# Peptides against a protein of PDB entry 5HOI, part 265

Target 1, 351 residues: chain A of PDB entry 5HOI
Amino acid sequence: FRYMPFSPAGTPFGFTDRRYLTMNEVGYVSTVKNSEQYSITVSFFDVGRFREYHFEDLFGYDLCFLNEKGTLFGQSKTGQIQYRPHDSIHSNWTKIIPLQAGERITSVAATPVRVIVGTSLGYFRSFNQFGVPFAVEKTSPIVALTAQNYRVFSVHYSQFHGLSYSLSELGTSSKRYYKRECPLPMSLPNINSDMKKDANLDYYNFNPMGIKSLFFSSYGDPCIFGSDNTLLLLSKWRSPEESKWLPILDSNMEIWKMSGGKETTDIHVWPLALAYDTLNCILVKGKHIWPEFPLPLPSEMEIRMPVFVKSKLLEENKAILNKKNEIGADTEAEEGEEDKEIQIPVSMAAE

## One batch from the design tools (peptide; made by RFdiffusion4, then SolubleMPNN)

Design b1_p25_4_s2 (from b1_p25_4, 14 letters changed)
Fold by OpenDDE base, seed 4:
Structure b1_p25_4_s2 (fold): chain B 351 residues (1-351), chain A 25 residues (1-25)
Amino acid sequence: as target 1 above (351 residues)
Amino acid sequence: SKEVEEFLEKREKEAKAKAAARLAA
């Protein structure tokens, strides 16, 4: 087995000189080979909010994470990382992560408040947005990372136990685990069935785990999109005993429905983000399961799950909070109420 | 929620029906 650098929705070069390093709801990062150098472009979907920029990459960054405030780059072999704010107010910073012999950075993540680096030996390194280190922890080998605010979703791999996941919060003083190296019920790519198409072999060599992307939903729920094209959402993660992975979207089935029940082998879903009840994605047409150049416009796929219950419960909880504030009840709004799992009323939970 | 379970059951039934249709073709 070989650990490969993972970035959310990253694409292989294939037979081309270019690939996407990462893409999400904010935008997409591309890299183009030019002799021994690379040209990186950071592009945005909201062109009114953000300005596209490019730079020369002399290091060959193979890891990337994009957020609303900046882009994190990493080089898997050298351990170099760079954070580039989108604004000119904050300076770029570069750091070398110390790597042992044969160790690789396997994934990086960045939020407006945290930077995370994961390695093939299971080193989990946390920093603030300015590159000040908080901690180094040794876990099972990390194969993928994503983060939202202070929360980190990590995927781990063991040769003996397969895939596991952790969900943690990186507070100011300590790391809290909601989930710690729990089994991840995701299917690995089937080499024998899927490798009949050369295009699948190229992708497998790029990403042996078949994790197309992982992200947090707009509601802060961990999501993963595997090689089976099923979107999994971690539900009830605040309740350790009640937490479960929900198959919220079979994208192959949705494509089949959209095609009028015809087998379409040339349309693929490439996941970007989950906003409320809608999967933001690229609909890829062609031989490759990943988007080529130019990037198609994002498409929205409605998740027919009762995510409507969560939005209604959020609105109802906001309406209850607003009513409590109008009644002048001196109940100190505990700052911790936003972090309370929206209790589905027992009546709706039993239905 | 029953709605999530009913949705998942509906998805399983649709997936089983699609798998059965692929085996019958």
Scores: peptide ipSAE 0.000, ipTM 0.300, DockQ to the pose 0.020; fails the geometry check
Fold by OpenDDE base, seed 1:
Structure b1_p25_4_s2 (fold): chain B 351 residues (1-351), chain A 25 residues (1-25)
Amino acid sequence: as target 1 above (351 residues)
Amino acid sequence: SKEVEEFLEKREKEAKAKAAARLAA
């Protein structure tokens, strides 16, 4: 096993001079090798909201995280990180993360309020959006990170225990754990079966964990998309005893159905984000399981599990709250209910 | 297969229409 720099939906160079550093629902970050430097481009799917920008990278950034406010870059070996706001109002900042001998930054994440750095030795470093440090925690080795607002989803690897995950909230004063190094029920890539194709070996060398992406859903649920092409969603994470991984989409099965029940090995799902009840993804046609250049337009794939339509439950709970407010019941109880996990009515839990 | 190509063309057309609608809004 080798620790490699992970970025959500990042692609290898393969036989080319270019790759995607990361991509999600906001956009995609590409890098092109030019002699001793790289040219980085930050592109957006919503071209009306954001302007594409580029810069010369003299450091060789191999880690990236894109959000709606900026892009975080990292160099896994040197420990250099850079945050670049998309707007010109806020300044770019750089810092060096101190690394021990042989330590690597394995993943970075950024939200509008937090920056997180994870390492191969399990150092979890948290910062505000301006690069001011909060804390350093020692965990199991970190292999992947994502974050939404104050919440962080981290994937850990142990040689003895395999994959684990943590879900934490980085408040102003303290870190809260919802889940701490719990077993992650995701299969690692099978070198003997999956690596028979050279393209799969190239991808395995780039990403030995097979985690194509990890993100939070639009509802704030941790999601992971592994080498098995199954989208897993962590449900009931507010209740540690009730928390479970749901296989909400088998993308291979969906591609099989769409092919009329024919085996196809030339169509691949590349995950971007989960928006409500749809997986935003790139449909890749070709030998490689990852998108090449130019990037195809994103597709939407419906999730088939009865993910209790959190939209309907949210609308129903909002409608119940609005009805309670119309009936003049005491308003003091409401501020504490927004963060309550929507109780699925027992009637809908049986369908 | 032809069905997979027709599906990909349909999804590309839907994605283009959605992108065009976002640009027109």
Scores: peptide ipSAE 0.021, ipTM 0.561, DockQ to the pose 0.482
Fold by OpenDDE base, seed 2:
Structure b1_p25_4_s2 (fold): chain B 351 residues (1-351), chain A 25 residues (1-25)
Amino acid sequence: as target 1 above (351 residues)
Amino acid sequence: SKEVEEFLEKREKEAKAKAAARLAA
């Protein structure tokens, strides 16, 4: 096993001069090899809201995280990171992360308020959006990161214990854990069965954990999409005893249903984001399990019941709140209710 | 519930139609 730089939905070069550094619901970041240099392009799905931009990369950035406000880049070996706002109002900044001998940055994440760096030695480094450091924590080796607002979902690897995960909140003064290095019930790539295809070996060498992507849902639930093409969602994470991983989508089963029950070996789901009750994804046709160039338009794939019940309960709660506001009942309770976990009734979770 | 099943079947059918149209293009 070797620690490799991970970015959400990043693709390998394969036999080409180009790859995607990352992609999500906001857009996609591509890099092209130009001899000893790279040209990076940041592209967006909403061309009305954002303008595509490019720059020359002299450092060979191999880590990337895209959000609605900017793009974070990282170089896994040198420890260089760069944040680039999408607007021209805010300045770019660059920083060197101190690395020990043989240490690698394995993942980076950025929100409008936080920058996070994870390493192969388990150093978790937090910054504000301007690159001002908050803290350094020692954890188990970090293999993947994602973040939304102040929340961080981290995946860890141990040779003895396999995969674990943490869910934490990065306040102004302290880090809070909701989950700390709990077992992650995700299947690792099976080298003996799956590596019979050259394309699978190329992808395994790029991403040995088989984590195609990880993100937060639109409801703030941690999601992970592994090599088994199953979307896992962490439910009830605010309640440590009730928290569970839900297999909310088997994408191989959905492709099978879409094909009319034919075995399709040339169609692949590439995950972008979970918005409400739909997986935003790229449908990839071909030999490679990852998108090539040009990027196909994103597709939507519907997920199973537990999150659909959550969306319906949120719509019902919003309709009840709107009716209460029309009746002139006192305004004091609004800020505290959005952060309550929607309890799915046990009857609806069993149907 | 029957209403949830009918809603899921409808959305699955719409998602299949939209995805099939994208794969045929």
Scores: peptide ipSAE 0.005, ipTM 0.333, DockQ to the pose 0.060
Fold by OpenDDE base, seed 5:
Parts: C-alpha cells; sequence; structure tokens
Structure b1_p25_4_s2 (fold): chain B 351 residues (1-351), chain A 25 residues (1-25)
C-alpha cells in the first residue's frame, strides 16, 4: 500500500495523455499532459451559470476540488496549493504547505468559506477561503476529504484498524466533532478477485482505497461510493447513538435492472453527487470503469435500498425455466443461459 | 424502497426546517 493523491471522482491517465482531476454536480476538471507541462480545463454542466476556463499548469497538480465559487488545486509531493475563484472579482492565491520527509498531501477540499488540506501523516490543516490558516491538528493518516459549508467529512487509514471516518464542523474559533475516527464499514478493493482485468489493476494503482467519490448530499449527509459500487449514506449523524451507515443504492443492481436483467459487464456507474432522492452519475460504457473523453452527459438514478439479492432472482428464474422445460413447453432456441433476458418482476421494477 | 423514501422525506423536512430557521435567525 502507498498513499496516493485522492480527489472526488478523479480518473487515472491509463494509456492516455489526459484524465479528470475531479468531477461533481458543478462540473469537471480535466488535465492534459504536454511534455513536462499540463494544460488544465475547468468545465461546468450549467454553461449558462458558469464559463469554462483554461490555464497552463507548470507544477503538475494531482489534487483537485471543485465547488460553486472556485477550484482548489494541490500538488501532493511539493505541498503547493492554488485556489482559483470562478469569478474574476476575487484573486487567485497560491500557498506552500510545509511537508515532512516522505509526507504527502493525500486530499484537499474547498467550500466558499473553508479550505482543508489532509496529509499521509494525518496533518489536518484548515484555512479560510483566502488561504488564512486557522489550525493544524494531528489525526490518523488522511486518505480522503470532502466539505460542505463549514462541515468536513474525512476518511482515515490505519494499518491496524483499517478505514475510519470523522465528521467535523470548522467554526471561526474551534473545530467541533460530530464523529471522531469512528469505524467506516466500507470494503477495501479485493486485489485477488477483482484485479483479473488490467483496467481494474490500473485503477487500483491510482486509487488503492477504491473510493470512487465522497460528497455531502443536498441534505448535508456524508456519502461515500466505494469499489463495491454501493452508495453509503451516514444517517442521523447529529445523534451519536442513532447514527448508522445506510446502503441506499446498489448501482450494480440498478444497471442489471436497466439492462432488462442481462449480465452487462460493460456499463459502469461513476458517481457525481446525491441530490434529493437521485444519484447524479455518469453511465460509462466500455472496458474502463471510469469515464473517458469526451465526458458523457450526467444521468440520474433513483435511490433504492438493495432489498433484492440478484443471486436469488437468478436462482428463482432458473428454477422457473427448468420447471417449464420439464413440463415439455416449446424449446425456444438455446441462446446461452448467461445472456438470457431475465424477466424482472414488475413489482421490483417499480420499487 | 419505502424505508429510504420515509428516511429521505424525514431528512427533507428536517433540512427545510433548518434552512427556514437559519433564514429567520
Amino acid sequence: as target 1 above (351 residues)
Amino acid sequence: SKEVEEFLEKREKEAKAKAAARLAA
């Protein structure tokens, strides 16, 4: 394991000269490698509200966070960060984060009121939107950050305890914890089973934690989307005793339903945001589990508890087919059993 | 799922109430 720079919904280069640094409901940030330089483009889904902009990157920014007011960039090895407001009224600012030997910036987050930097040694650094520092706290190693307004959702990694999370509020005078380094019930990527495809190995080398994205919902609940393609939402986080992670969407099950019950290995969900009752996402078609260029239009997926186990539905449908064959009903042609369109019960398509 | 819908409706109501309280304060 090695600490890699994490950005929400960031993609690897793979075999290409380009990747997405980050994407969410606001837009997407791309970088193109040209010799020793990079060309960064900040693009938006609402082209009427925001204007796309471009700049040359001489530092090789590998960390990014996009919000409605600006973009935060970071360089994981040098400790350089840059904030670029979308509006020309506010000036860009650059800062060097002091790093110890072998320390890296692992994640950055920005809201209209806060900038947060997390490191591989567990340094949590907070700033205002103008880059004025508030505090430095020592935590367990930080692997991912997101923020909304004054709230920060941080994911931590320990070799002994695995994944943990914190939920905090960054006031003007103090940091308040709602949750502090609590166990995170997210599965890590399984190297032995899932890495049989070269594309999965490339993604694992880019993101060893398998966290495709993390965000706050429109209602301000922490959300995380792991390598299992399940959306987890932290419910009741204001009540420490009642707080639980809810698996609110199995995206593999939803893709299976959308395909008419066909085993589709070439359609992948790439998470952007959770708005109300819908996951905003990119539907990726192809060998890679991440979007390529050009970026497809965003899609919406309704939130559904994974009440139905796909394996049970497959077994029940096989048992129904076997009973029909025993009764001597017409042998429609043996198209291979794996590609047969499974009739999804109408009740399950509506739930 | 009905449990998620009931949860989301509850959270929407709490979020709207908290937004209204922030605008009134």
Scores: peptide ipSAE 0.000, ipTM 0.268, DockQ to the pose 0.029

Design b1_p25_4_s3 (from b1_p25_4, 8 letters changed)
Fold by OpenDDE base, seed 3:
Structure b1_p25_4_s3 (fold): chain B 351 residues (1-351), chain A 25 residues (1-25)
Amino acid sequence: as target 1 above (351 residues)
Amino acid sequence: SESVEKFLKEEEEKRKRRLEELLKE
């Protein structure tokens, strides 16, 4: 298995000279190949709050994490990391993470108070926002990280056990686990079915776990968006026995609704963040499942558990059938209609 | 019809409350 550098909502280069290193609710970080170097631009959605900035990258940063205070960069092979505050008050800092032979940084995360580095050997390294180290812990191989404040959501991979997750809090004195390497009920990309399109193979080679993004919600709940385009939220994580993953949005179903119940193979949801009740995302139209250049404006999608949506559609279809029967229209109620594709009424495609 | 809009709004408010309950846990 090949561990690849992961950044939240990062895109591949494809056939281009440019890609997004990361994007979220704060903004987007792009990198452009320029001969032997890269030009990195940090852009923001709130142009009034933050000023776009750029710099020359001589190291080829392939890891990135953006927050409201700064941007963390990492180079997966060399172990170099750089933190760049958005303000000019705080200085940039650079550090080299010691890597063993064949070890890679697989993910990085940064909050205003913590910097986290995860590796393919499962080294979990924690720092403060100034790059002062706290600890090194050995875990299962880390494939993805996100963080909010003092909390860290980590995804781990084992060839024997598949995906697992941890949820931890990095206090001043110690690391607390709320969850420690618990099974993650997320499907891995299906190589046989999904890889028929070259664009899907390119994305799989870039991100073999199919984790498009992971983030904390505005309420501080761990969220993950996999290759199945389902948003999972970890509920009740404070209660170890009650904690469960909730499929709070099927984005394929929401696209299908917005299209008026038509198969749309050219529209894709690219996740940015979960607000209160809305997924902030990029609606991508094209061959690639990821946004290209220029970046489209963010869109909002209401979170709707698939079960509740299916139930509503079934109730509405029953109500329509009952009204047709009252009007004396000879709709032969074939009992076999439970397996028919639920046509979304055109009225619900306009919401 | 006003009855459908009212029903949709009541179901949205029920969904919002259920979501708020799920997020408070």
Scores: peptide ipSAE 0.000, ipTM 0.266, DockQ to the pose 0.037
Fold by OpenDDE base, seed 4:
Structure b1_p25_4_s3 (fold): chain B 351 residues (1-351), chain A 25 residues (1-25)
Amino acid sequence: as target 1 above (351 residues)
Amino acid sequence: SESVEKFLKEEEEKRKRRLEELLKE
């Protein structure tokens, strides 16, 4: 098995000179291979809020994470990382992550307050937004990372145990685990059945785990979209014993329904983000399961979450808040103000 | 609410139209 660099919704080069390094609800990062260098472009869906920018990449960045404040780049083999704020007022910074022989950076994530680097040996490295290191932790080998604010969703792989996940919060003084290396009930790509199509082999060589993307929902729930095209959401993660993965969308079934029950083997969902009750995605037509150039406009796909699951999640969050208040736990955890009431838009609280 | 059911129907119809466009190309 070979650890490959993972970025959320990143695409392979295939037979082309270009690929997407990452894409999400904010935008998309493309790289074009020149003879000895790469040209990177950071593009945004909200062109009124953000200005597209480009730069020459002499390092061959193969890892990327985009957020509303900046873009994190990484080179899996050299250990180089670069953070580029979207605002030109803020300085870019570059750092070399020390790698052991054969170690690779496998994933990077960035929020406005944290930078995270995961490696093939399971080194979890945390930094602030300025590249100041907080800690280095040894975990199981990291294959994917995403982060929102102070919260990190990590996917791990062991040859003996398969896929696991962790959910952690990176406070100022300490790392808190909500979930630590728990089994991840995601199907791995089936090499024997799916590799009959050359396009699937190319994608498998790029991403052996078949994780198309992972993100936090707008409500702060960890989401993962695997090779089975099912969106999994981690519910009740604040209650470690009650936490469960919910298959909130089978995108193959949804495409099938939307087509009127026709075979739609050439239509693919490429996940970007989960906003409220909608999966932001690219609908891809063709032989490749990933978007090519130019990038199609994002589409929204409704998540038929049973109303009862949402109401229970709310009741549980409220019950956890009430229990915290009753225990009088002056936990000086700077629980960032984001453990505030999920202000469910009044429209969604009335259902 | 009736407003959310209406919004969901309008979004489902938009998605259906987008998929029908993609299927015609």
Scores: peptide ipSAE 0.023, ipTM 0.364, DockQ to the pose 0.054; fails the geometry check
Fold by OpenDDE base, seed 2:
Structure b1_p25_4_s3 (fold): chain B 351 residues (1-351), chain A 25 residues (1-25)
Amino acid sequence: as target 1 above (351 residues)
Amino acid sequence: SESVEKFLKEEEEKRKRRLEELLKE
């Protein structure tokens, strides 16, 4: 097994001069190899909100994380990271992460308030958005990271225990764990069955864990999309005893249904984000399971779990809050309840 | 609501059309 740099929905070069470093609901970051240099482009799906920008990369960034405020780049071998705000008002910053012999940065994540670096030796490094360090923690080897606001979802790998995950919150002075190195019930790529196609071997060499992407949902639930093309969502993570992974979408089954029950071995789902009840994704046609150039327009796949109940309950809660504000009732006590996980009633989960 | 069911049906029909276009190429 070899630790490889992971970025959410990143693609390999394959036989081309270009790849996507990362993509999500905000946009996509591409890199084009030009001799010994790389030209990086940060593109956005909302072209009215954000301006596309380009720069020359002399370092060969192989890690990337895109958010609504900026892009984090990393070089897995040298330990160099760069944060580039989308707005020109804020300055870019660079930092070198100290690496031990043979250590690699395996994943990076950035929110508007935190930067996280994970390594093949299990060093978890946290920074603010300006690159000021908070802490260094030793964990099991980190293979993937994502973050939303102050929350971090990390995937770990052990040769003895397989895949595990942590869910943590990075306060100013302390790290809180909701989950700490708990078993992750994701299927690993099956080398014997899946490697019959050369394209699958190329992808396995790029991403041996088969994690196509990992993100937080619009409701702040950790999501992972593996090589089995199943979207897993972590439910009830605030309740340690009730927390479970839910297979909320089998994308192969949804493609099969949409095709009218035909075997569609040349259509692939490439995950971007989970927004409410829809998986935002790229539908890929061809030999490769990943999108090529130009990037196809995003598509939405409806998840059949009644996540509609969460949106409706959020709208009902907002309507209740607005009515309480109109009545002049002290709303200070209820700000603590908005961060409670909306429990889906068992009756609505069966429809 | 009828508006949400209508929206979902329209989005499902858009997805089916996109898949049919992808299947014809």
Scores: peptide ipSAE 0.022, ipTM 0.366, DockQ to the pose 0.054; fails the geometry check
Fold by OpenDDE base, seed 1:
Structure b1_p25_4_s3 (fold): chain B 351 residues (1-351), chain A 25 residues (1-25)
Amino acid sequence: as target 1 above (351 residues)
Amino acid sequence: SESVEKFLKEEEEKRKRRLEELLKE
């Protein structure tokens, strides 16, 4: 086993000179190998909001995280990281993460307020958006990271314990854990069955955990999409005893339904984000399970499970709050109400 | 082989039933 650099929805080079470093709902980052150099392009799905830009990469960045405010790059072996704001108001910054002998940066994440670096030795490093360090924590080996606002979803790997996850909040003064190194019920890629196709071996060598992507939903729930093509959502994560992983979408079954019950071995779902009740994804047609160049247009897959119930409950709660405000009750809007978990009634979580 | 195709179809039908059960609960 080797720790490989992970980025959300990143693709291998395969037999080509180009790959996607990362992609999500905001856009996609590509790199093209040119001799000893790389040309990086940051592209956006909303071409009206952001301008595509490119730059020469002399370091060979193999880690990337894209958000609405900027792009974080990392080099897994050298420990170099670079943050590039999309807006010209803020300057780019570069840092070197100190690495021990054989240590690798395995994943990076960035929000408008935090930068996170995880390593193969389990060093968790946190920074603000300007690269000012907060803390260094020692955890189990980190294999994947994502973040939204102050919240971080981390995936850990131990050769003895398999996959685990943590969910934490990076406040100004302290790190809070909602979940700390809890078992992750995700299947690892089966080397013996799945590796009969050369294309699967190339992807396994690039991503041995089979984590195609991980992200937070629009409702702030941790999501992971593994090699089994099932979207898992962490429900009730604020309640440690009630928290469970929900298989909210079997993408292989949805492809099968869309084909009219035909075996479609040439269509693959590549996950981008979960927006409300729809999985934003790329439908890939071909031999490779990952998108090639040019990138196909994003598609939406409807989720039939409790996320739709959560949206309705959010709308109902907003409508109740708006009615209370119209009735002139001086309910000081406690700034803490946005963080209340909407309890899905057990009767509706069963639909 | 016909046995692998039959097994894949049976696992797909089991997966379908499990999802239909998860959608009824």
Scores: peptide ipSAE 0.000, ipTM 0.284, DockQ to the pose 0.024; fails the geometry check

